# Peptides against a protein of PDB entry 4XPM: the designs that were tried, part 85

Target 1, 160 residues: chain A of PDB entry 4XPM
Amino acid sequence: VMLHSKNVKGFLENTLKPYDLHSVDFKTSSLQSSMIITATNGGILSYATSNNDVPKNSINEINSVNNLKMMSLLIKDKWSEDENDTEEQHSNSCYPVEIDSFKTKIYTYEMEDLHTCVAQIPNSDLLLLFIAEGSFPYGLLVIKIERAMRELTDLFGYKL
Target 2, 67 residues: chain B of PDB entry 4XPM
Amino acid sequence: DIKGTIAFDTHGNVIESTGVGSQRIEDIGDLSKVTLDAEGFAQVQGDSLLVHLYKRNDITLAVYTSA

## One batch from the design tools (peptide; made by RFdiffusion4, then SolubleMPNN)

Design b2_p16_6_s3 (from b2_p16_6, 10 letters changed)
Fold by OpenDDE base, seed 5:
Structure b2_p16_6_s3 (fold): chain B 160 residues (1-160), chain C 67 residues (1-67), chain A 16 residues (1-16)
Amino acid sequence: as target 1 above (160 residues)
Amino acid sequence: as target 2 above (67 residues)
Amino acid sequence: LDEFLKEGLEAIAKRF
């Protein structure tokens, strides 16, 4: 089964939904953004954002997209550095995980007042990136992105 | 009656927090060091509140009560 | 996860 661009966009949009832990009466905000970017240059291949109130082709939209591009590039760079840093890989901000016998790592990064989480799609040239408000707890963000990656098996091993 | 909760992972990162638990995130440092019984339970007195702990599958749930 | 929390609350209620 092939994951088409439209399917990827829809998938990312679905990841924006809040996490509702009603058993303890805890609910998060929606993710601010969800993206698939290239691990090579941080280029955005697909993205979804909760801020859909900005008119298309407006200056505000351009600024918003440019901000996402900036963030993706910065996070890619940080990720690249950490992938070559043993100490960073053993910090509390790095979660080694295994999905269907594929190993990858989830990293959490503070970006200004935002909580971000990024992970390489197993054996691929792609990164999955979540951007959330500062109120979104990192532990839950990690769980969220791990579970999301488990649904992206079609992208496992994808090379540019 | 539950006054709040904190759930956290083995990295000490919060998974969720509610009630008084949201104001006691700093407790995770101490709570993570508590020795649990064979079933994964513990009870500790923490700053006027009683904390009930349950850990399974690398997730710790802390429940704050007055008694 | 929510199921875990639910079960945990129940387990704690029974234990203490």
Scores: peptide ipSAE 0.773, ipTM 0.953, DockQ to the pose 0.837
Fold by OpenDDE base, seed 3:
Structure b2_p16_6_s3 (fold): chain B 160 residues (1-160), chain C 67 residues (1-67), chain A 16 residues (1-16)
Amino acid sequence: as target 1 above (160 residues)
Amino acid sequence: as target 2 above (67 residues)
Amino acid sequence: LDEFLKEGLEAIAKRF
């Protein structure tokens, strides 16, 4: 079974949903954006955004997409730097994880007032990227992206 | 009477915070160093609050109470 | 995760 582009889009849209930890009366906002980008140049292969009130083909939509492109490129560059930096890989912003015997890393990055999290899909040329408001705690964001990654096994080993 | 909570991971990053816990994120540094008993519990005296700790599966839950 | 938090709260309530 393969994940088609339509299925990937739907998957990313589902990741936007907030966490509701009702046992402690804690609820997050929805993710601002969720993306799959290339590790090579930060190109966006698929994305979802919580801003659904923007008319299609409007100036606002174009600006929003351009902003996502900019953020994806910046985060890709930071990720690439950290992948070549042993010290950064041992910081509290890097989480080594293992999924189905595949090793990968989750990084947290602050982008202006936003909280972001990025991880390489195991053995692939793809990155999964979450963008959230500053109120979304990093520890929870890491848990969220790890669990999401476990559902993308069809993309493990994907090469461009 | 719970006044608030903090849950955090082994990296010291917040998973959730509520009540007075949301205003005491800086406590994580000290709480992460507390020695837990064999069952994963500890109690720490704060200023005017008690902090009850429970850790399992690399997640620590801190519950703030008045006593 | 929420289930863990629930169990933790209950465990703390019993312990202390």
Scores: peptide ipSAE 0.772, ipTM 0.953, DockQ to the pose 0.849
Fold by OpenDDE base, seed 4:
Structure b2_p16_6_s3 (fold): chain B 160 residues (1-160), chain C 67 residues (1-67), chain A 16 residues (1-16)
Amino acid sequence: as target 1 above (160 residues)
Amino acid sequence: as target 2 above (67 residues)
Amino acid sequence: LDEFLKEGLEAIAKRF
């Protein structure tokens, strides 16, 4: 079944949900944002945010969207640089992973006080991007995004 | 009695932390270097607390106890 | 993951 735009939006919204590790009484906050962006320009194809308090078409909404655009562009730029940097690919901020025989990498980036991670959807021109509060552990964030990518097989190989 | 926990990955990044573990993230550096037994266990002394280690599937769980 | 944590806690309890 093909993932349509509405399905993707719903998927991203679901990724916002916190991790609840009952065995150790550990629970995270919700992700602030979850996005699919282009690897080429950092353009946002789809996104979800945990705080939808601002009225539609308000100046605050515009500012919020602009912030996301800025974040996506910055992270895309970092990602692009790291993809061309062997040293960065061997840092503890880079996780090589394999999903259904497709290889990709997950990168973690600190953006101001936020914790982010980004990964190229296998063989595609798309990146999956999570933005979380600083209290969200990077190791858990990596696990989260890896498992999320496994649900995006319809986007594997997507080219712009 | 468990005073806290830390779980971390092979990159030394935190997966979860609770209790006193949340205040001892810096222990990961040393804990990651501890030699585990054949079953993946170890016990080390950290300050006044005992740290019980279990590693499986590239995840290490550290459990802090008073004794 | 939570299953791992649960198993780990139990394993540690048995080991020590």
Scores: peptide ipSAE 0.773, ipTM 0.953, DockQ to the pose 0.825
Fold by OpenDDE base, seed 2:
Structure b2_p16_6_s3 (fold): chain B 160 residues (1-160), chain C 67 residues (1-67), chain A 16 residues (1-16)
Amino acid sequence: as target 1 above (160 residues)
Amino acid sequence: as target 2 above (67 residues)
Amino acid sequence: LDEFLKEGLEAIAKRF
């Protein structure tokens, strides 16, 4: 079963939800953004943002979208560099993971005051990208994106 | 009598922090080097607090207590 | 994850 664009959008919107760890009374903020982008050029295929208070078609909305485009491109570029850098792949910012016998890597990147993480959807030309506030712990962000990827099996092996 | 907690992964990145743990993220560097017993436990004295460590499945939980 | 934290707290409580 192939995921439709609407389904992907809804999925990404759901990933925005915060973690609530009741056992220790810890709760995060919502993700700022969640995106699926192309690994080839960082083009945004689908995205969701937590800040929906901006009027549609407003200058502020355009600016926010442009910012996402910029961030996605920057992260894609960094990801591409790291995928060609053995040392970076062995840094504490890289998490090798295996999902259903498919291997991929999760990278964490600090962008100004934001915490981000990105991972190639297994064997695909797509990247899953989370952008969070600086208060969102990296370790938890990694767990979040890994678990999210496990629900995107329909996109495994997707080639452009 | 828990004063706070920190959970962190094998990369030293925070998973969660609460209470005094939120103010002691820098402890992770040292805590990650602590040798755990066969059951995955350790106890470390840190300034005025005790830190109780438990590691399982590559996640370390640190619990800060007064005693 | 939350279940792990819960179990960890319990384990620590029993150990110490």
Scores: peptide ipSAE 0.773, ipTM 0.953, DockQ to the pose 0.846

Design b2_p16_6_s4 (from b2_p16_6, 8 letters changed)
Fold by OpenDDE base, seed 3:
Structure b2_p16_6_s4 (fold): chain B 160 residues (1-160), chain C 67 residues (1-67), chain A 16 residues (1-16)
Amino acid sequence: as target 1 above (160 residues)
Amino acid sequence: as target 2 above (67 residues)
Amino acid sequence: LDEFIAEGLEAIRERF
């Protein structure tokens, strides 16, 4: 069974939901964006953004998409650099993880006032990327993206 | 009487914070260095607050109380 | 995660 494009889109949309704890009074904002991009050139294969009052096909929507394209490219570049940097891989911004015997890394990056998190989908040419507001704590963002990746097993090993 | 909480990972990054904990994120640096007992607990005296620590599965929960 | 927090709170209550 393989994930279809629409299934992936729906999956990404679901990741936008805020984290709401009930044992303590803690609730995050929704993610601003969730994307699957290529590790090669940062091209966006699928994405979801938090719903706002921006009309469809408006100039504002186009601008927002262009902004996502820029961010995806920048993050891909940073990720590529870090994958070739031993020191960065041992910083507090890098989380080595293992999913179903596949090894990957989760990186956290500050992008202006936004908190971002990116990880290579195991053994694939794809990256999963979360973009959140600065109020979204990094530790929770890492947990969120790890758990999300565990649900993308159909994309493990995907090559362009 | 809980005044706040902080949960953080082994990298010192916040997972959640509430109450006075949200204003004391800088405490993580010191709290991460506290030696826990065999059951994963510790108690640390702050300025006016007492911090209760519980760690399991690489996540530390800090609970702030008045006593 | 929420369960962990809940369990931790209870554990702390019992311990201290």
Scores: peptide ipSAE 0.754, ipTM 0.950, DockQ to the pose 0.838
Fold by OpenDDE base, seed 1:
Structure b2_p16_6_s4 (fold): chain B 160 residues (1-160), chain C 67 residues (1-67), chain A 16 residues (1-16)
Amino acid sequence: as target 1 above (160 residues)
Amino acid sequence: as target 2 above (67 residues)
Amino acid sequence: LDEFIAEGLEAIRERF
């Protein structure tokens, strides 16, 4: 079964929701953005953003989309470099994980004042990318993206 | 009474922090080196506060108390 | 995760 574009968009929108713990008084902000991009050139296949109060087709919307394109490309480049660097794969910024017998890696990257997290969807040409405010803890961001990937089984093995 | 908490992973990255724990993120470096007992517990002295540790499933919870 | 936090808090309360 293949995910439809509309379903993917809705999924990404759901990932924007803040993490709210009830055992302790802890709640995060919403993710700034959530994207599925190509591992080949960082092209955005689908995205969601918490900044939805911007009018459609406005200059501000265009600027925000362009910013996402820039960030996705930069993160893709970092990811690509790290995938070819054994030392970086053993840093504290890299989390090897296994999902349904598929192995992948989660990377955390600081982009200016933002906290980002990226992971290759298992055995695919796609990357899942979360962008959050600097107040969003990296450890929680990793947990969030891992759990999100577990819900994207339809994209496992997807090749361009 | 609990004065704050920190939860962190095996990479030393924060998962959550509350209260005084939010102001003591730098403690993770030392807390991660603490030897836990067979049940995953430890207690350490941190400045004027006690830190109670519980680790399970690669996540460590630190609870700060006055005693 | 919230379940873990709750578990840990309870476990610590019982231990100390």
Scores: peptide ipSAE 0.754, ipTM 0.950, DockQ to the pose 0.833
Fold by OpenDDE base, seed 5:
Structure b2_p16_6_s4 (fold): chain B 160 residues (1-160), chain C 67 residues (1-67), chain A 16 residues (1-16)
Amino acid sequence: as target 1 above (160 residues)
Amino acid sequence: as target 2 above (67 residues)
Amino acid sequence: LDEFIAEGLEAIRERF
């Protein structure tokens, strides 16, 4: 099974959807953005954003993309630091998880007023990154990204 | 007669909150320390509200009621 | 998760 770029894009777009609980009156906002980036340089391989009303090639679109690039780089750097810091790995911002016998970690990071979480796709050179509004609870964000990673088995072990 | 809810994980991070629970996120610190019975239940008086706790699979649900 | 919440609500109703 091969995961093509268009499939990845579509997958990321689907992750943007709000989390809606029915047992209680609780519904989140959509994710601001969802990305797959390289763990090496924070380069964006694929991304989706909820702000689709920005015309292509506009200055606003360029600024938006540049902002994503900046955030991805910053988060990658923070992730890299934490991956080499045992104390950070034992903080409440780090969730060790196991998916199909592969171990990985989910990190939560507050970026200005945004809530973010990032996780290495198991045994790969890729990171999955969610960016949400500050109202999106971290516990749920972690659950969301963990479940999303379970759907990316085609990328497990992917090396650049 | 539910006034609100909070669900939180073992890291103390919120999963969901509704009603008065959304205004009492700070309760998680104390609620996480409550000793549950063998079935995963507890009841705690939280100021003017009664808090009912249920924990399973590392998720705690707190339900706020008037009584 | 929603199923857990539903389960918990019901369990609490039965317990208390």
Scores: peptide ipSAE 0.753, ipTM 0.950, DockQ to the pose 0.831
Fold by OpenDDE base, seed 4:
Structure b2_p16_6_s4 (fold): chain B 160 residues (1-160), chain C 67 residues (1-67), chain A 16 residues (1-16)
Amino acid sequence: as target 1 above (160 residues)
Amino acid sequence: as target 2 above (67 residues)
Amino acid sequence: LDEFIAEGLEAIRERF
């Protein structure tokens, strides 16, 4: 199935859902945001957010979008730096993973009070980015984004 | 009775925590250094609570009990 | 993951 823009949006919206375990009494909050951004300049190609209680075209919405843009740029910059830093790639904030014979890395970043993780979609100019509250465990966030990456095979190799 | 749990990965990052485990995240540093038996189990004294460890597939589960 | 947690809990119950 081809992953069109609308499908991508829907996919990202689904990633917002909280993680609910049943073997133990554990449930997370929803992700604050889920985005696909460009690795080149951090531009947002698609996004979903759990904070949808803002009127469309309102000043508050504009501010929210601007904040998202700022976060995406900052995370892209961190990612870019780490991709050129051998030491950072061996830190506990970097998870080398392999998906269908494609190698990529998942990075975790603290952004003020928020927990974030980002990963390059294999062989592409795109990054998948999750933003969660500080209560969302990093280990689980990594698992979540890895699982999501496995569902984005249509974007593997995507070049701008 | 289980008083809490912590699951964590090989990087020492939390996957899940419940009960008293949520208040003992700092234990991960020491728990990650515990030598497990051939089946992936260990039992250690963590403060006043007993900690039961099980590791498989790069995930460690710690279960806190009173005894 | 939930399956792992369940299996781990059971394994611990049996082991200890």
Scores: peptide ipSAE 0.753, ipTM 0.950, DockQ to the pose 0.836

Design b2_p16_7_s1 (from b2_p16_7, 7 letters changed)
Fold by OpenDDE base, seed 5:
Structure b2_p16_7_s1 (fold): chain B 160 residues (1-160), chain C 67 residues (1-67), chain A 16 residues (1-16)
Amino acid sequence: as target 1 above (160 residues)
Amino acid sequence: as target 2 above (67 residues)
Amino acid sequence: MKEELAKLHEELLKEI
């Protein structure tokens, strides 16, 4: 079954779930946001965000649509710069990975007090983007996004 | 008698931390340089705690004990 | 201790 708009939204919502590592008794928070954006201009194609129990009415809320748009654009810009910078690709913030013989890179970016990671869906014009609290370890965040990308094979090679 | 743990990747980034390990993230820099034996194990004495290392599949697990 | 550590690592791998 191919991924459609509704399926993609549901997929992203599922990625919000936290880790609960029983082996070492370690738990994370849920992701704040999970998005698929365009690599060209950072436009949001689909997104999911964790809802707080207490309603918020601030325009500057972290999970507001406007905030998500701003963050996606900023991260896309940083990603684009790094993709054109050999030195940045060799930093500890860049993880070359291979999924089913397709090569891509995962980047980690700190945005204010948040931990983010972004990866180009292999051979596509799309980026997968996770936004988490600062307590979410980068190494685990990288593993999470790699595992998630393995479930998005329908989008491999997608061109705008 | 485990006092805490740290798991980290080949980039030195944390995967998980618990107990005293959560307060010793700075140890990763030195732990990542430790030479492991043929089975992927090592032990490092640090202050009052002993650190047991095991690396497999590019993930290093550090376990802190009193001895 | 080695066996315990290896087992713990294996369990961790299954969860991440």
Scores: peptide ipSAE 0.796, ipTM 0.956, DockQ to the pose 0.909
Fold by OpenDDE base, seed 2:
Structure b2_p16_7_s1 (fold): chain B 160 residues (1-160), chain C 67 residues (1-67), chain A 16 residues (1-16)
Amino acid sequence: as target 1 above (160 residues)
Amino acid sequence: as target 2 above (67 residues)
Amino acid sequence: MKEELAKLHEELLKEI
């Protein structure tokens, strides 16, 4: 199975689903947004959002998309900065992980009242970005993005 | 009888919280420093509640009970 | 309690 652009969109939409941990009776909200962006410019290649109540082509939709673009750029900048800062890479906001012998890092960022998590798709020019409400715990968000990234093997090594 | 739970990772970040655990997220700082036995268990007495700890696969689960 | 806790942890691991 190969991930095409259409499949990527669907994949991101699926990542929006909330957790429902029956073992401990804990539930999360859906992710606000899920995105694949370029590590170079923070450009959005694909995205999904839980804000489905906004009419298409409306001013509200434009504003919503613009907000995503802004957050994407900001997070890319923070990520880029941290990737060049060894101290930040050793903070509790950075999770080094290894997926199929590929090394990458997961970063958590507080963005106003939102919880965000970003990770470079291994050996690629792409970042996977999750945006959640503040009620979504960071530890679980990290686990979520790690699990999701393991499903994006087709994008490993992708270069622009 | 479980009054609540907290699960947290090695960075001290919450994975989940329920019941009284949701109101005691600040306990993670102290709980993360508790010495566990060879099987990964510990018990800590906290303000009227007993906290049962179990760590496996880098995830610590804290269960709050009355006894 | 230890067994219960371990089991609960195991179940949690399966869900996350």
Scores: peptide ipSAE 0.797, ipTM 0.956, DockQ to the pose 0.897
Fold by OpenDDE base, seed 4:
Structure b2_p16_7_s1 (fold): chain B 160 residues (1-160), chain C 67 residues (1-67), chain A 16 residues (1-16)
Amino acid sequence: as target 1 above (160 residues)
Amino acid sequence: as target 2 above (67 residues)
Amino acid sequence: MKEELAKLHEELLKEI
C-alpha cells in the first residue's frame, strides 16, 4: 500500500491498533503514541495518541501535547548521540534494516516505564516514533515499526 | 498441553510471551545459546518443564510443556 | 511435536 504525505495523520492513527496474535493467544495494548518528528530538532510534524478523550484546547490536552514534545526531543537527542556512537549501533537496542534497498536503523529506548522505538525514515530528515506501555515487548515493537516504515515510501527522501 | 510460549528475536528481545513463558523471560539468555539441529529444532529440559525450540526467519519460538 | 511447533511458528509469522 502506497501512502501519500497528506494521509500521514490517518496512517499514524492506524498504527495505534494493538496486536492480537491468535496463534499463541497473545494480545498487546494499543500504542500510546505514534509520531513523525524531525531528526534535526525533534519537532513533531504529525502525531496520534490513543488517550485523547480530553476536550480540545483544554489544560489537560495542552499538558499531554507538551509531554509528547518533551519525549520527542529526548528521543531525538538519544538517537542523534547513537548515530555518532559505533558502540551503541552494535548494541541489542539497534536494529539495522533495509527497506527497498534503503538502509536505516531502528532503536529501542526505555523512557521511564514506557517502551519506545524510533527509526529514521530512509534518506529523510524525519523519524518515525512509537511509544508504548512497558508491557509491549520490544521485539514486537521493532517489527511493528519496520512494517510501518515500509508503507511510508512517499516520505523517503523527504528533506526539510 | 502447552503451558506457555516465548518468541524472541536475534537480539534476545521478546516478541511475545504467554502462560508460564511470561514468567520465564530470563530463560532467553540460555535458550539463545542452545544448539539447534539441521531443521532448527531443539529440546531443553528446564527446572520442571520441557522447552521445545524452533528457529526460522530469525525468530525463535519456545514452547513450554510438562513433558 | 516438531510439526506442531513448525506450524505454530508459521502461523505466528503470518500475524506479526
Scores: peptide ipSAE 0.796, ipTM 0.956, DockQ to the pose 0.905
Fold by OpenDDE base, seed 3:
Structure b2_p16_7_s1 (fold): chain B 160 residues (1-160), chain C 67 residues (1-67), chain A 16 residues (1-16)
Amino acid sequence: as target 1 above (160 residues)
Amino acid sequence: as target 2 above (67 residues)
Amino acid sequence: MKEELAKLHEELLKEI
């Protein structure tokens, strides 16, 4: 099944759902945001947010979108730097992974008090970006984004 | 009987923590260095609590008990 | 305790 733009939005919204680990009685908050951005300039192609209390087309919504734009740009810049830094790629903040024979990397970044995770969709010009509260463990966030990327095979190899 | 848990990955990052485990995240540094047996198990006595370790699929689970 | 621990780990793996 082809993942169209509207389907991508729904996919991202679904990634916002929290973990509820009944085995150990551990639960997380929802992700604050989930985005697909361009690796070239950090432009947002699609996004979802847990902030549903903001009226549509309100000034508050505009401000929230602007904030996402800023974060996406900052994370893209950091990602770009790390992709050209051998030391950063061997830190505990970088997870090399292989999905269906495609290699990519997952990075964790602290953004103020937020926990973020970003990964290049394999062989594409796109990045998947998760933003969570500081209470969301990085190890679990990495697992979450890896699992999510495995469902985005339609975007593998996507070039702008 | 379980007082808490910590699960962590090979990078030492937390996957989950509960109970007393949530207050002992710093233990990961030492727990990650513990030699496991052939089946992936180990026990470490610490303070008044016993830590039971099991690693599989690159995820280590630590369970804290009183004995 | 080993069996219980292994079972708990298995259950955790199914949820993450």
Scores: peptide ipSAE 0.796, ipTM 0.956, DockQ to the pose 0.906

